# Peptides against a protein of PDB entry 3ZOQ, part 128

Target 1, 223 residues: chain A of PDB entry 3ZOQ
Amino acid sequence: QLLQDSWWNQLKEEFEKPYYQELREMLKREYAEQTIYPDSRDIFNALHYTSYDDVKVVILGQDPYHGPGQAQGLSFSVKPGVKQPPSLKNIFLELQQDIGCSIPNHGSLVSWAKQGVLLLNTVLTVRRGQANSHKGKGWERLTDRIIDVLSERERPVIFILWGRHAQMKKERIDTSKHFIIESTHPSPFSARNGFFGSRPFSRANAYLEKMGEAPIDWCIKDL

## One batch from the design tools (peptide; made by RFdiffusion4, then SolubleMPNN)

Design b2_p22_2_s1
Fold by OpenDDE base, seed 2:
Structure b2_p22_2_s1 (fold): chain B 223 residues (1-223), chain A 22 residues (1-22)
Amino acid sequence: as target 1 above (223 residues)
Amino acid sequence: EEEEEERRRREEIEEELRKAEE
């Protein structure tokens, strides 16, 4: 897949490594033999929408939604017309309580991505109906490298780490120059334990303003 | 249809539980 030059420059060495070649070969077989999400052209949508240099905020997810038509290559995001998953609904509830945004009539977070919010899953593909089916196949190594190169970037990044899985990546982040916003996961089973009221959106914007950067317009317009 | 809805609900619950643990 073609990446923007900024990401290519950061990741080209990874793509030449054996692990990634093995991942690519695995994916070729998977897409040929199984129903895999997202669409193969959408795997790197997070990197397509948000260049390396344009990253302001990172929101880490685990792996794509595994239902038909849901995943669009962005963490937590679903294609327009798709019912909002429970975690995403809670994200919008927190967004409303945090900064007063209305609940959108769709679940696409593309508007965030276009503003510099890297919506990165740690695993970028999944088999239909099989959560984490592509765990441990090489994606984590690539996405760890994505985190690493962002951590190494001189220009600060804000990492929003919801839940334990995302928070495990904290060790890879240079907190001397980057900011971390942590809470429980927006899942209905964890949101009341810290996600609600965590105000990640206003906190992220506060950091951006402190850095002299334009804040994110987190409010999502209806389609 | 009802069985499929129930299956989808269970899958959603399992997924949301997984997310909460991770």
Scores: peptide ipSAE 0.475, ipTM 0.871, DockQ to the pose 0.121; fails the geometry check
Fold by OpenDDE base, seed 4:
Structure b2_p22_2_s1 (fold): chain B 223 residues (1-223), chain A 22 residues (1-22)
Amino acid sequence: as target 1 above (223 residues)
Amino acid sequence: EEEEEERRRREEIEEELRKAEE
């Protein structure tokens, strides 16, 4: 699927910049020579599922899962049939405690994306078995621009920032217009330090209601 | 005309990434 026109209008200038051309050339080599995740056609799934104008909530991740069949082009999400990673399990535990949702039998967050939850990683590709292997290659500049154009949007956005990496993006967000929900990361190494009990889902919906928008149905049905 | 050129350019970028995976 092609990039949505709403995102293209916001990002077309980036795609013509040298850094992105270099990134593209790097990716061509990487996909040819290495096993890279996600599939190249899935790299921009976050933008495919959630148009610029339809963004209600942003959840920032770092980079894709680096195991076979996991990465779906959406932060924290895994393809159906894939074992739920520990961080995702904790997300669902918090979801259950926050708003009473049952834990789904899969890890796909596509239903969130289709409702306006932009599930954006700051780095959009990774080598198999090598976490952060594509860090510092140009993705961060593009994804920073994505955050910037959302911050510049008149219609408010809710940014959910789990952990320090995501929270470093706060400086790019106009907090006079947009809402920020912060906690520790859902990782088993940090979840008990603030993620559990942070209730990001109910808080996000409370902001949406205050804005006169439809809340997100965060509960995920079994497949 | 400009919109068609932008669409073409977008398709080119995405197609190049797809071809690299094949």
Scores: peptide ipSAE 0.008, ipTM 0.432, DockQ to the pose 0.014
Fold by OpenDDE base, seed 5:
Structure b2_p22_2_s1 (fold): chain B 223 residues (1-223), chain A 22 residues (1-22)
Amino acid sequence: as target 1 above (223 residues)
Amino acid sequence: EEEEEERRRREEIEEELRKAEE
């Protein structure tokens, strides 16, 4: 499965580095010996749906959901038919309060990705039932490079950074060119401490309009 | 002291976030 040319041009040097080769060998063993999420074909879905040049907004997650049928290679997103995780429910609640969107009957954010919202996890795989099981295996170095090449891009990007983990990436973002929207995480444990009422969707669109770009249609249709 | 308390609170939130995603 080939990455889009725009991403390949930005990341090709990373794929030749020893750390990535070791990561790939690790993943081959993991997928052969254990249940790993997402499906191996879906690992790079964020890059498949949103080319380097088409990125308008970045939403950072940590790692994929580790339950059956949940992860689809996009941060916070779940496959249709899967119960919405608590954080995703809160995202939709904020979406409703922010810009009046209805709460969708599914949790797929593919429509955002197709519009230029890069739904990137910092770690792109996980072992079933074991959160962060692939932390520190090389994904973070690749995804840091993804953030770096976006930061280096002349065309501005909007980074939505929910919670501390995502906000730690702020140091890699050139704020002279790019916009950052920060709040607490949408998790039930933190959402009331700043996520709710943060209005990230309208704020992102306001920046896009200021830049002369088309806003994101954040409203998700029912399936 | 406020910075340390804020750091601890953030660390606790991160752990709870991990649990919430489980």
Scores: peptide ipSAE 0.043, ipTM 0.628, DockQ to the pose 0.112
Fold by OpenDDE base, seed 1:
Structure b2_p22_2_s1 (fold): chain B 223 residues (1-223), chain A 22 residues (1-22)
Amino acid sequence: as target 1 above (223 residues)
Amino acid sequence: EEEEEERRRREEIEEELRKAEE
């Protein structure tokens, strides 16, 4: 896929590495032989919507939703018309309690992405009905590099790390420059243990304001 | 042993998280 110049400059060397070539060949087979999500054109949507230079906030997810029509290449986000997954529903509940946003009638987070919220999964593809089926196939190395190049950026970034999986990436983030917002995962199994009341949205905006940047309009309009 | 235990705990959490999204 063609990336924006800003990301290409940061990642071009990765695409020439053997691990990525192997990943690419694997993906070619998978997309040909299996039902893989998201659509191959949507794999890098997070990078398409949010350039390297425009990243203000990063929200890390695990891997794409594995149901039909759900994944759109953005962490936690689902295509319009798709029922909101439980974790996403809890995200919107926290959003409402945090800053008073109404719960949208859809689950698309594209409006966040367009404002500089990098909605990055650590694994960017999944086989239908098989969660984490593409774990350990090379995506993590690429997405680690994405985190690394953002960490190396002089302009500060806010990393929102929900749950232990995302928090494992904290070691890659230069906390002398960047801000981290941590809580339990928005999953129904963990949300009541710290996610609810964590107020990640207002906290992120507070950091942005402190840096002299425009805050994110987290409120999502109905479609 | 500690690393394996932590890995197992992580895998369990990941599975629980995914099940919650179904």
Scores: peptide ipSAE 0.029, ipTM 0.649, DockQ to the pose 0.081

Design b2_p22_2_s2
Fold by OpenDDE base, seed 2:
Structure b2_p22_2_s2 (fold): chain B 223 residues (1-223), chain A 22 residues (1-22)
Amino acid sequence: as target 1 above (223 residues)
Amino acid sequence: EEEEEERKEREKIEKELEEAEK
């Protein structure tokens, strides 16, 4: 899949490495033999919507939704017309309490991505009905590199790390340059243990303002 | 390799996704 020049320049060496070639061959077989999400054209949507230079905020997810029509190639985001998953509903509840946004009638976070919010999963594909089925196949190495090149960037980035899985990436982030916002995961199983009331959206915007950057308009319009 | 805490968090996320598909 073709990437923007800004990301290509940062990641081109990864695509030539054996691990990625093996991943690519695996994916070819998977997409041919099974139902894989997201659509192959949408795998790199996070990088398509948000260029390397335009990244202001990173929100890390685990892997794509594994139900039909859900995954959009963006962490936590679902295609319009898709019922909002529980974690996403909780994200919108926190958004409402944090900065007063209305809860949208859809679950697409594309508007965030277009403003510089990199909605990155650590694993970028999944088999239908099999959560985390493509774990350990090579995606983590690529997405670690994405985190690394952002960490190495001179212009500061804000990393929002929900839950322990995302927080494991903290060691890869140069906190002398970048900011980290941490809380429990928005999942119903963890949201009441710290996610609610964590106010990640206002905190992110506060950091952006300190950096002299335009804040994110986190409010999502109805479709 | 996977820490117990990470495994528990992953399981919570997976369960949440499974419930969303019902």
Scores: peptide ipSAE 0.038, ipTM 0.717, DockQ to the pose 0.209
Fold by OpenDDE base, seed 3:
Parts: C-alpha cells; structure tokens; sequence
Structure b2_p22_2_s2 (fold): chain B 223 residues (1-223), chain A 22 residues (1-22)
C-alpha cells in the first residue's frame, strides 16, 4: 500500500527488510486463500487518516475485529451499520461519563483519526473468526517501529494504553517527552477494574492544552 | 514466548469479539 510521505519517510527502511517481505508474501497467500480482515486496501487506514506529523494521541489495539464487515483498519473502530462491539460500547460509556458526549448510533472512530488520534493495532490483519491468527508474522515489528519513531519525535505524543497487551509497549516510549495514560482494557471482562472512571479523554485533552495544542473533539455525531 | 498476563488479556479480548459476532 501507498503511505503518506510523512509515514513513508519514517518506515521506508522497514519495508525493505526481510521480515516485512516475508509478511507481505504471507499476506498475499492469506488474502488469496482465506477471508482476511480488513480489506487489503484498509490495512494501513490508521496511517492514512493520521500522518506522522499530525499524530497527537495514540490508542493501541491488539488486532482487527474478525467478523464480517467490522474492521476498517482502525483500532476499536467498526464501519457504520455494524453493531458496536462490547469494548467499543464501554469506550462510549466512559466517553459519556468523562466529558458528557452522547453515545453515537454507530461505531466509526474516523472522526478521531482525522483529528490526530492514531488508532493503531499492533497486528493489522486477521483471519475471519480467528482472533490473533496473524500474531507473530511480522506486524508487531513494524508497529513497534511506528511506536519508536513517534517516541523519537520531538513534538510530544499522548499514548493511551488500555490493558496489558498495550501496556507492554510502554518500555518503547520516552516518558521524558511523551505522556502515557494507562488503565484496564475496555472489555466487559476488565472495564470495571479500572477502565471506567479512568477519564482518558479529558486527561488527553488536558495534556494537549498544556502543550499548546488544540484538544480533540471526542464527541461523535450520529449518522 | 508470551507472558501469562498478556495471554489472559488476549483471551478476554477474543471472548469479547466472539460475543460481538453472535
């Protein structure tokens, strides 16, 4: 896929490495032989919507939703018309309690991405009905590099790390320059153990304001 | 090699996704 110049400049060396070439060959086979999500054209949507220079906030996910029509290349986000997954419902509940936003009638987080919220999964593809089926195939090395180049950036970034999987990336983040917001995962299995009441949205905006940057409009309009 | 805590978190996420498909 073609990336914006800002991301290409940061990641071009990765795409030439053997691990990524192997990943690419694997993906070609997978998309040919299996039902893979998201659509191949949507794999890098997070980078398409949010350039390297425009990143203000990063929200890390694990891997794409593996149901039909769900994944749109953005962590936690689902295409309009798709039922909101439980974790996303909880995200919107926290959003409502945190800053008073209404719960939208859809699950698309594209409006966040367009404002500089990088909705990045650590693994960018998945087989239908098989969570983590593309784990350990090379995506993690690329997405680690994405985190690294953001960490190396002079302009501060806010990293929102929900759950242990995301929090494992904390060691890659220079906390002398960047901010981290941590809580349990929004999943129904963990949300009541710290996610609810964590107020990640207002906290992120507070950091942005402190940096002299425009806050994120987290409220999502109905379609 | 996967840390036990990370594995448990993934299992929770997987279950959540499975429920969403029902």
Amino acid sequence: as target 1 above (223 residues)
Amino acid sequence: EEEEEERKEREKIEKELEEAEK
Scores: peptide ipSAE 0.060, ipTM 0.744, DockQ to the pose 0.206
Fold by OpenDDE base, seed 1:
Structure b2_p22_2_s2 (fold): chain B 223 residues (1-223), chain A 22 residues (1-22)
Amino acid sequence: as target 1 above (223 residues)
Amino acid sequence: EEEEEERKEREKIEKELEEAEK
Protein backbone atom coordinates (compact mmCIF):
# COMPACT_ATOMS: atom_id res chain seq x y z
CA GLN B 1 0.00 0.00 0.00
CA LEU B 2 1.09 3.54 -0.73
CA LEU B 3 -0.22 4.77 2.61
CA GLN B 4 -0.88 3.48 6.09
CA ASP B 5 -4.04 1.42 6.37
CA SER B 6 -5.94 4.14 8.20
CA TRP B 7 -5.30 6.70 5.47
CA TRP B 8 -5.69 4.16 2.70
CA ASN B 9 -9.18 3.34 3.90
CA GLN B 10 -10.06 7.03 3.72
CA LEU B 11 -8.34 7.90 0.45
CA LYS B 12 -8.15 4.74 -1.67
CA GLU B 13 -11.02 5.86 -3.89
CA GLU B 14 -9.22 9.10 -4.71
CA PHE B 15 -6.23 7.29 -6.12
CA GLU B 16 -8.44 5.55 -8.66
CA LYS B 17 -9.99 8.78 -9.92
CA PRO B 18 -8.92 10.31 -13.23
CA TYR B 19 -7.62 13.50 -11.64
CA TYR B 20 -5.14 11.58 -9.54
CA GLN B 21 -4.07 9.41 -12.43
CA GLU B 22 -3.39 12.56 -14.41
CA LEU B 23 -1.50 14.00 -11.47
CA ARG B 24 0.55 10.84 -11.19
CA GLU B 25 1.44 10.91 -14.87
CA MET B 26 2.36 14.56 -14.61
CA LEU B 27 4.56 13.84 -11.62
CA LYS B 28 6.30 10.98 -13.39
CA ARG B 29 7.19 13.35 -16.19
CA GLU B 30 8.17 16.15 -13.84
CA TYR B 31 10.46 14.00 -11.72
CA ALA B 32 12.07 12.62 -14.85
CA GLU B 33 12.57 15.92 -16.64
CA GLN B 34 12.86 18.47 -13.82
CA THR B 35 14.21 18.75 -10.32
CA ILE B 36 11.18 18.28 -8.11
CA TYR B 37 10.89 18.59 -4.33
CA PRO B 38 10.56 16.83 -2.05
CA ASP B 39 12.08 13.49 -2.98
CA SER B 40 9.35 11.31 -4.44
CA ARG B 41 9.62 8.98 -1.46
CA ASP B 42 8.89 11.86 0.90
CA ILE B 43 5.78 13.26 -0.80
CA PHE B 44 3.40 11.65 1.68
CA ASN B 45 5.58 11.96 4.79
CA ALA B 46 2.85 13.87 6.60
CA LEU B 47 0.54 10.89 6.24
CA HIS B 48 3.33 8.43 7.00
CA TYR B 49 4.19 10.04 10.32
CA THR B 50 0.61 10.73 11.41
CA SER B 51 -2.11 8.13 10.84
CA TYR B 52 -5.69 9.14 10.21
CA ASP B 53 -6.79 8.10 13.67
CA ASP B 54 -3.78 9.62 15.40
CA VAL B 55 -4.27 13.13 14.02
CA LYS B 56 -4.70 15.58 16.87
CA VAL B 57 -3.67 18.81 15.18
CA VAL B 58 -3.46 19.91 11.55
CA ILE B 59 -1.16 22.67 10.37
CA LEU B 60 -1.78 23.64 6.76
CA GLY B 61 0.89 24.94 4.45
CA GLN B 62 0.81 25.97 0.81
CA ASP B 63 3.46 23.94 -1.01
CA PRO B 64 6.94 22.58 -0.32
CA TYR B 65 10.08 24.64 -0.09
CA HIS B 66 11.63 24.76 -3.54
CA GLY B 67 15.31 24.94 -2.64
CA PRO B 68 17.81 22.07 -2.64
CA GLY B 69 17.56 19.76 0.33
CA GLN B 70 14.88 21.78 2.10
CA ALA B 71 11.53 20.05 1.78
CA GLN B 72 10.92 16.83 3.66
CA GLY B 73 7.22 16.33 2.95
CA LEU B 74 6.02 18.24 6.01
CA SER B 75 4.56 21.74 6.00
CA PHE B 76 6.98 24.43 7.24
CA SER B 77 9.56 21.78 8.12
CA VAL B 78 13.08 21.56 6.72
CA LYS B 79 15.58 18.74 6.89
CA PRO B 80 18.23 18.89 9.58
CA GLY B 81 21.23 20.93 8.53
CA VAL B 82 19.09 23.24 6.41
CA LYS B 83 18.96 26.93 7.22
CA GLN B 84 15.66 27.80 8.85
CA PRO B 85 13.43 29.80 6.50
CA PRO B 86 12.09 33.10 7.84
CA SER B 87 8.58 31.79 8.47
CA LEU B 88 9.93 28.84 10.41
CA LYS B 89 12.11 31.13 12.48
CA ASN B 90 9.03 33.13 13.35
CA ILE B 91 7.18 29.95 14.26
CA PHE B 92 9.94 29.15 16.73
CA LEU B 93 9.91 32.69 18.09
CA GLU B 94 6.20 32.39 18.76
CA LEU B 95 6.77 28.96 20.26
CA GLN B 96 9.30 30.44 22.65
CA GLN B 97 7.05 33.31 23.65
CA ASP B 98 3.97 31.11 23.89
CA ILE B 99 5.20 28.21 25.99
CA GLY B 100 8.87 28.92 26.70
CA CYS B 101 10.51 26.45 24.33
CA SER B 102 14.09 27.04 23.30
CA ILE B 103 14.72 27.75 19.65
CA PRO B 104 16.11 24.56 18.14
CA ASN B 105 19.31 24.44 16.12
CA HIS B 106 17.46 22.78 13.22
CA GLY B 107 14.17 23.11 11.42
CA SER B 108 12.76 19.58 11.48
CA LEU B 109 9.22 19.30 12.80
CA VAL B 110 9.19 15.50 12.64
CA SER B 111 8.76 15.33 16.41
CA TRP B 112 5.44 17.15 16.05
CA ALA B 113 4.33 14.81 13.29
CA LYS B 114 5.10 11.77 15.41
CA GLN B 115 2.85 13.13 18.15
CA GLY B 116 -0.18 13.58 15.91
CA VAL B 117 0.44 16.94 14.26
CA LEU B 118 -0.43 16.54 10.59
CA LEU B 119 1.89 18.93 8.77
CA LEU B 120 -0.02 19.06 5.50
CA ASN B 121 0.67 21.21 2.47
CA THR B 122 -2.23 21.76 0.10
CA VAL B 123 0.16 21.08 -2.78
CA LEU B 124 2.67 18.33 -2.13
CA THR B 125 5.31 18.91 -4.82
CA VAL B 126 7.14 21.80 -6.43
CA ARG B 127 9.71 22.48 -9.13
CA ARG B 128 13.08 23.71 -8.02
CA GLY B 129 13.06 27.47 -7.72
CA GLN B 130 9.45 27.78 -8.85
CA ALA B 131 7.00 28.31 -6.01
CA ASN B 132 3.50 27.01 -6.69
CA SER B 133 4.63 25.44 -9.97
CA HIS B 134 2.44 22.42 -9.26
CA LYS B 135 -0.59 24.42 -8.16
CA GLY B 136 -3.82 23.36 -9.83
CA LYS B 137 -2.48 20.00 -10.98
CA GLY B 138 -4.60 17.79 -8.75
CA TRP B 139 -3.00 17.91 -5.31
CA GLU B 140 -5.57 20.35 -3.99
CA ARG B 141 -8.37 17.89 -4.70
CA LEU B 142 -6.61 15.15 -2.77
CA THR B 143 -5.67 17.38 0.14
CA ASP B 144 -9.20 18.77 0.24
CA ARG B 145 -10.36 15.19 0.64
CA ILE B 146 -7.89 14.74 3.48
CA ILE B 147 -9.41 17.76 5.21
CA ASP B 148 -12.91 16.46 4.48
CA VAL B 149 -12.36 13.00 5.97
CA LEU B 150 -10.81 14.56 9.05
CA SER B 151 -13.75 16.93 9.33
CA GLU B 152 -16.08 13.96 9.14
CA ARG B 153 -14.20 12.12 11.88
CA GLU B 154 -16.05 11.85 15.16
CA ARG B 155 -12.97 12.45 17.28
CA PRO B 156 -12.28 16.20 17.24
CA VAL B 157 -9.31 17.73 15.45
CA ILE B 158 -7.60 21.07 15.97
CA PHE B 159 -6.89 22.98 12.76
CA ILE B 160 -4.24 25.67 12.87
CA LEU B 161 -4.80 27.97 9.90
CA TRP B 162 -2.08 30.55 9.36
CA GLY B 163 -2.84 33.09 6.67
CA ARG B 164 -5.62 33.41 4.17
CA HIS B 165 -4.57 30.51 1.97
CA ALA B 166 -5.02 28.08 4.83
CA GLN B 167 -8.09 29.87 6.14
CA MET B 168 -9.83 29.31 2.82
CA LYS B 169 -10.15 25.69 3.92
CA LYS B 170 -12.23 26.63 6.96
CA GLU B 171 -15.43 26.15 4.99
CA ARG B 172 -14.59 22.45 4.74
CA ILE B 173 -14.26 22.03 8.50
CA ASP B 174 -17.22 21.21 10.73
CA THR B 175 -16.68 23.75 13.48
CA SER B 176 -19.38 22.11 15.57
CA LYS B 177 -16.95 19.24 16.16
CA HIS B 178 -13.52 20.64 15.45
CA PHE B 179 -11.50 23.55 16.73
CA ILE B 180 -9.96 26.26 14.59
CA ILE B 181 -6.99 28.41 15.53
CA GLU B 182 -6.55 31.27 13.07
CA SER B 183 -3.99 34.02 12.72
CA THR B 184 -1.95 35.80 10.10
CA HIS B 185 0.84 33.87 8.44
CA PRO B 186 4.21 33.50 10.21
CA SER B 187 5.91 35.09 7.20
CA PRO B 188 7.89 38.23 8.02
CA PHE B 189 5.44 40.05 5.78
CA SER B 190 2.48 39.23 8.02
CA ALA B 191 3.68 37.87 11.36
CA ARG B 192 3.47 41.22 13.17
CA ASN B 193 -0.13 41.62 12.06
CA GLY B 194 -1.41 38.85 14.28
CA PHE B 195 0.74 35.73 14.23
CA PHE B 196 3.01 36.91 17.02
CA GLY B 197 1.08 36.69 20.23
CA SER B 198 -1.53 34.33 18.76
CA ARG B 199 -0.22 31.52 21.02
CA PRO B 200 -1.35 28.65 18.80
CA PHE B 201 0.63 26.03 20.71
CA SER B 202 -0.77 26.65 24.17
CA ARG B 203 -4.24 27.09 22.69
CA ALA B 204 -3.99 23.78 20.88
CA ASN B 205 -2.90 22.04 24.05
CA ALA B 206 -5.73 23.65 25.97
CA TYR B 207 -8.21 22.14 23.54
CA LEU B 208 -6.50 18.76 23.75
CA GLU B 209 -6.71 18.81 27.52
CA LYS B 210 -10.36 19.79 27.35
CA MET B 211 -10.95 16.74 25.17
CA GLY B 212 -9.12 14.54 27.65
CA GLU B 213 -6.18 13.96 25.34
CA ALA B 214 -2.48 14.24 25.96
CA PRO B 215 -1.04 17.59 24.95
CA ILE B 216 1.61 17.97 22.28
CA ASP B 217 5.18 18.41 23.41
CA TRP B 218 5.91 21.28 21.06
CA CYS B 219 9.45 21.82 22.30
CA ILE B 220 12.04 20.55 19.85
CA LYS B 221 15.36 19.20 21.04
CA ASP B 222 18.61 20.13 19.38
CA LEU B 223 20.29 17.62 17.15
CA GLU A 1 -11.35 41.05 -2.87
CA GLU A 2 -10.63 37.92 -0.88
CA GLU A 3 -8.97 36.34 -3.89
CA GLU A 4 -6.82 39.39 -4.39
CA GLU A 5 -5.70 39.38 -0.78
CA GLU A 6 -4.93 35.68 -0.96
CA ARG A 7 -2.91 36.25 -4.10
CA LYS A 8 -0.92 38.97 -2.39
CA GLU A 9 -0.22 36.74 0.56
CA ARG A 10 0.98 33.93 -1.69
CA GLU A 11 3.26 36.34 -3.49
CA LYS A 12 4.73 37.41 -0.18
CA ILE A 13 5.29 33.82 0.86
CA GLU A 14 6.91 33.07 -2.47
CA LYS A 15 9.20 36.04 -2.05
CA GLU A 16 10.16 34.82 1.39
CA LEU A 17 11.05 31.41 0.01
CA GLU A 18 13.18 32.98 -2.69
CA GLU A 19 15.02 35.05 -0.13
CA ALA A 20 15.60 32.01 2.05
CA GLU A 21 17.48 30.35 -0.80
CA LYS A 22 19.96 33.23 -1.14
Scores: peptide ipSAE 0.068, ipTM 0.751, DockQ to the pose 0.276
Fold by OpenDDE base, seed 5:
Structure b2_p22_2_s2 (fold): chain B 223 residues (1-223), chain A 22 residues (1-22)
Amino acid sequence: as target 1 above (223 residues)
Amino acid sequence: EEEEEERKEREKIEKELEEAEK
């Protein structure tokens, strides 16, 4: 897969390292022998839609949805026509309560990505029906580097960290330059413990405005 | 390897993903 020049310049050294070569070989076998999500062409969609220079906000996920037709290479996002997963439904509920957006009839967050919201999972592939099946295979090292190069960027970034897994990445973020929005995860198992009412969307836009940048249009139109 | 707090969070996410697949 080809990356945008801005990301290639930041990550090219990683792709030459043994861990990534081993990951690549593993993925070749996995895609040949198993049903893997997302489609191999969609693995780096987060980087395709949002260049290194255009990142305004980062939303971290764990790994892709492992059901048929769901994952599209963006954290929390599902392809049009796919039933909205529980966490995504809660995200839209909070979006409505936070800034008044209507709940869309689909679950695609591509419009966010195109505006500079990097929808990054820490692990970028998964076997069908097996959550975290590609954990510890090398993705985390690459995605840690993505966080690192963003943290090192002079232009500020807003990191939205839902749940403890995402919050563990806080130590990699230079809070003297960047902003962090933290809450519990949008999952039904945690949303009532702090996600609902956390207002991450308005808070992110408030930071963007403070920095003199255009806010994100978080509202998603129906398809 | 995985701390107790991290494990609990992952379990919540995994359960949510399982429900999404059904």
Scores: peptide ipSAE 0.074, ipTM 0.752, DockQ to the pose 0.210

Design b2_p22_2_s4
Fold by OpenDDE base, seed 3:
Structure b2_p22_2_s4 (fold): chain B 223 residues (1-223), chain A 22 residues (1-22)
Amino acid sequence: as target 1 above (223 residues)
Amino acid sequence: EEEEERERRLKEIEEELRKAEE
């Protein structure tokens, strides 16, 4: 799999910077010495599936799922055949209540990514069983740049920011051009405090329609 | 050809990480 050329044009300078070279060397050691998720070929799947020019919506996550076979390089998404994590189950519950979609029999959000939903974690790798183990190692600087170049884009983007971690990135988003949908996190610990009933999917599509763009087909078919 | 070269460079980074995992 190759990244779309449009992302390379936006990020090529970052890959040459010392911080990214240090991150790369760290990752080489981590993947060699420990079990790291996702698979190294899947690290940039969010950018693989959704080019810079194709981004319509951004959904920010923190870091990948840290269990076997779960992470596939897309925020909140899990590989087919993997039990849906609690947060993802709540996402699908809100999806059903918001726009009437059926609950899919899998947790893959690839269909969203292919339609222009950038499913970006702020940290793109994790050690098995150790949440946030790669926090502060350089990913945040790269993903901040991803947010920045999208914010600088003339064509508007919709940012869906669930929870405080994602909402901390709001300061990087030019709200004169871009739209933000905020709520509490879909986690069972916070979903009933604002996520449920927030209707992010219909709201996102309403913005897209207002901009004259095709809405996202958020409904996910069974496999 | 410039676009192909850019794509190859990015793929090279990913491939190096893959080799480290194997």
Scores: peptide ipSAE 0.034, ipTM 0.597, DockQ to the pose 0.015; fails the geometry check
Fold by OpenDDE base, seed 4:
Structure b2_p22_2_s4 (fold): chain B 223 residues (1-223), chain A 22 residues (1-22)
Amino acid sequence: as target 1 above (223 residues)
Amino acid sequence: EEEEERERRLKEIEEELRKAEE
């Protein structure tokens, strides 16, 4: 199976539903007819790197980067050697100001994913050069289910919700069990309106420590 | 070359989506 056992147990019923079958058929056509990102093997990387049981933090994105070689199946993350997108640059600026991390020479967030940071986009594929081209095709239903099953989990999760799109998912999160960190989006258009100075990384670690869990090492080493 | 690449990607996505359902 493609997914880890813990995720499969949570999501197996979704894959049998008509909406997912329709999504599958759509994706087959899209990958055949156009350049689609990420690579087909990378679509579920967020779930591959972070098992259901290992999720400590969730960072929601919208859809993958739509340029060549960028998307690697993780929200906000880009493959090594790729120029850091503006939002990611701002994420690293806030990281530096928040907890003193150096700005890495690459944009891969795989080290976060391996530590239990689920870097989930709400839509998991995109056409080259066409942002949101796969919006409303079925991914949102699956990713809503991912949020739901995490919300239902007994072990608390920290949800980092940057911007309105991510914050719309707050209604699906049981705040009696889970923690929410909200701010404006790291985009250059919104970062100065609340993202900068929001200190999401130290706040997330503070929650983890309060729960008796190991904090995330947010600092990313150069390659 | 473009057609060959598309065919390759189609096969890959079909296989990955199949595996996701297993």
Scores: peptide ipSAE 0.031, ipTM 0.606, DockQ to the pose 0.016
Fold by OpenDDE base, seed 2:
Structure b2_p22_2_s4 (fold): chain B 223 residues (1-223), chain A 22 residues (1-22)
Amino acid sequence: as target 1 above (223 residues)
Amino acid sequence: EEEEERERRLKEIEEELRKAEE
């Protein structure tokens, strides 16, 4: 699947830069020699599901799930049939408490992506069983550019920044135009320290309504 | 055979990565 024209126009210069070419060569070797997640065709799913112009909300993750069959190229999201990871379970618990959504019987957030929620990891690939194994290889430069071009966009964006890693990106966001929702990470290690009760979903929709945009239907239907 | 399979796999990966970038 090709990138949508809107993202291509924003990122085409990055793809021609040496850092990205080096990243690409690294990825070719990694996928050939190691088990890498997500599937190579799913690396850019966040950009495939949500065009540059359609982005309403950004949710930043770190890197993909590193277990078999989990990662689908969307931050925090898992393929249908996969057990919900602890952080995702907590996301759904907060979703339920925030706006009354039922806990879905799967962990796919594709429905959010299709509505304009960019589910972006800062690193887009990982070795099986090795968290952060592709950190510092070039993805961060590309994903920083993604944040930058969104920040430069005239139409406002809502950035949901869970935890310190995501919050480090707030310096790249023009808060005169864009909105930031911050809390602790949904991880079991941090969720009770601020994530629970942060109500990011209703707050995001409140901003969207203020901007005259349609709110996100955050409730996920069972499969 | 193993080398041929490896080359085939590399080619497939390159094509998928290219498609993702375009």
Scores: peptide ipSAE 0.043, ipTM 0.642, DockQ to the pose 0.015
Fold by OpenDDE base, seed 5:
Structure b2_p22_2_s4 (fold): chain B 223 residues (1-223), chain A 22 residues (1-22)
Amino acid sequence: as target 1 above (223 residues)
Amino acid sequence: EEEEERERRLKEIEEELRKAEE
């Protein structure tokens, strides 16, 4: 599946740069020699589901889940039939408390992506069982560029930044145009320190409505 | 045979990555 034209126009120069060429060669070796997640066809799912022009909200993650069948190329999201990871469970708990959504029987956030929620990890691949194994290999430069081109966009974007890793990207975001929602990470180790009660979903929708845009339907239907 | 299979897999992955980018 091809990247949407709007993203290609924004990122085509990056794909020609040496760092990305080296990243691509690394990935070819990794996928051939190791079990890498997500599936190679799913690496850019965040960009496939949400075009550059359609981005309303960005939710940043670090890197994909490293267990079998989990990662689907969207931050925090897991494929249907996969047990919800602890952080995702907490996201759904906050969703329920924030705007009254029921907890879905699956962990796929594809419905968010289709509505303009860019579910972007800063690193887009990982080795099985080895968290952050592809950190510092070039993905961060590409995903920084993704944040940059969104920041440069005239149409406002809402950035939801959970935890310190995501919040480090604030310096790349033009807050004169864009809105930032920050809290602690949904991880069980940090959720009670600020994530719970942060109400990111209602706050995002309130901002969208203020801008005259359609809100996100955050509630996820059961499969 | 093992080397040929590895090369085939690499080619397939390369094509998948190319399609994802273009």
Scores: peptide ipSAE 0.044, ipTM 0.657, DockQ to the pose 0.015

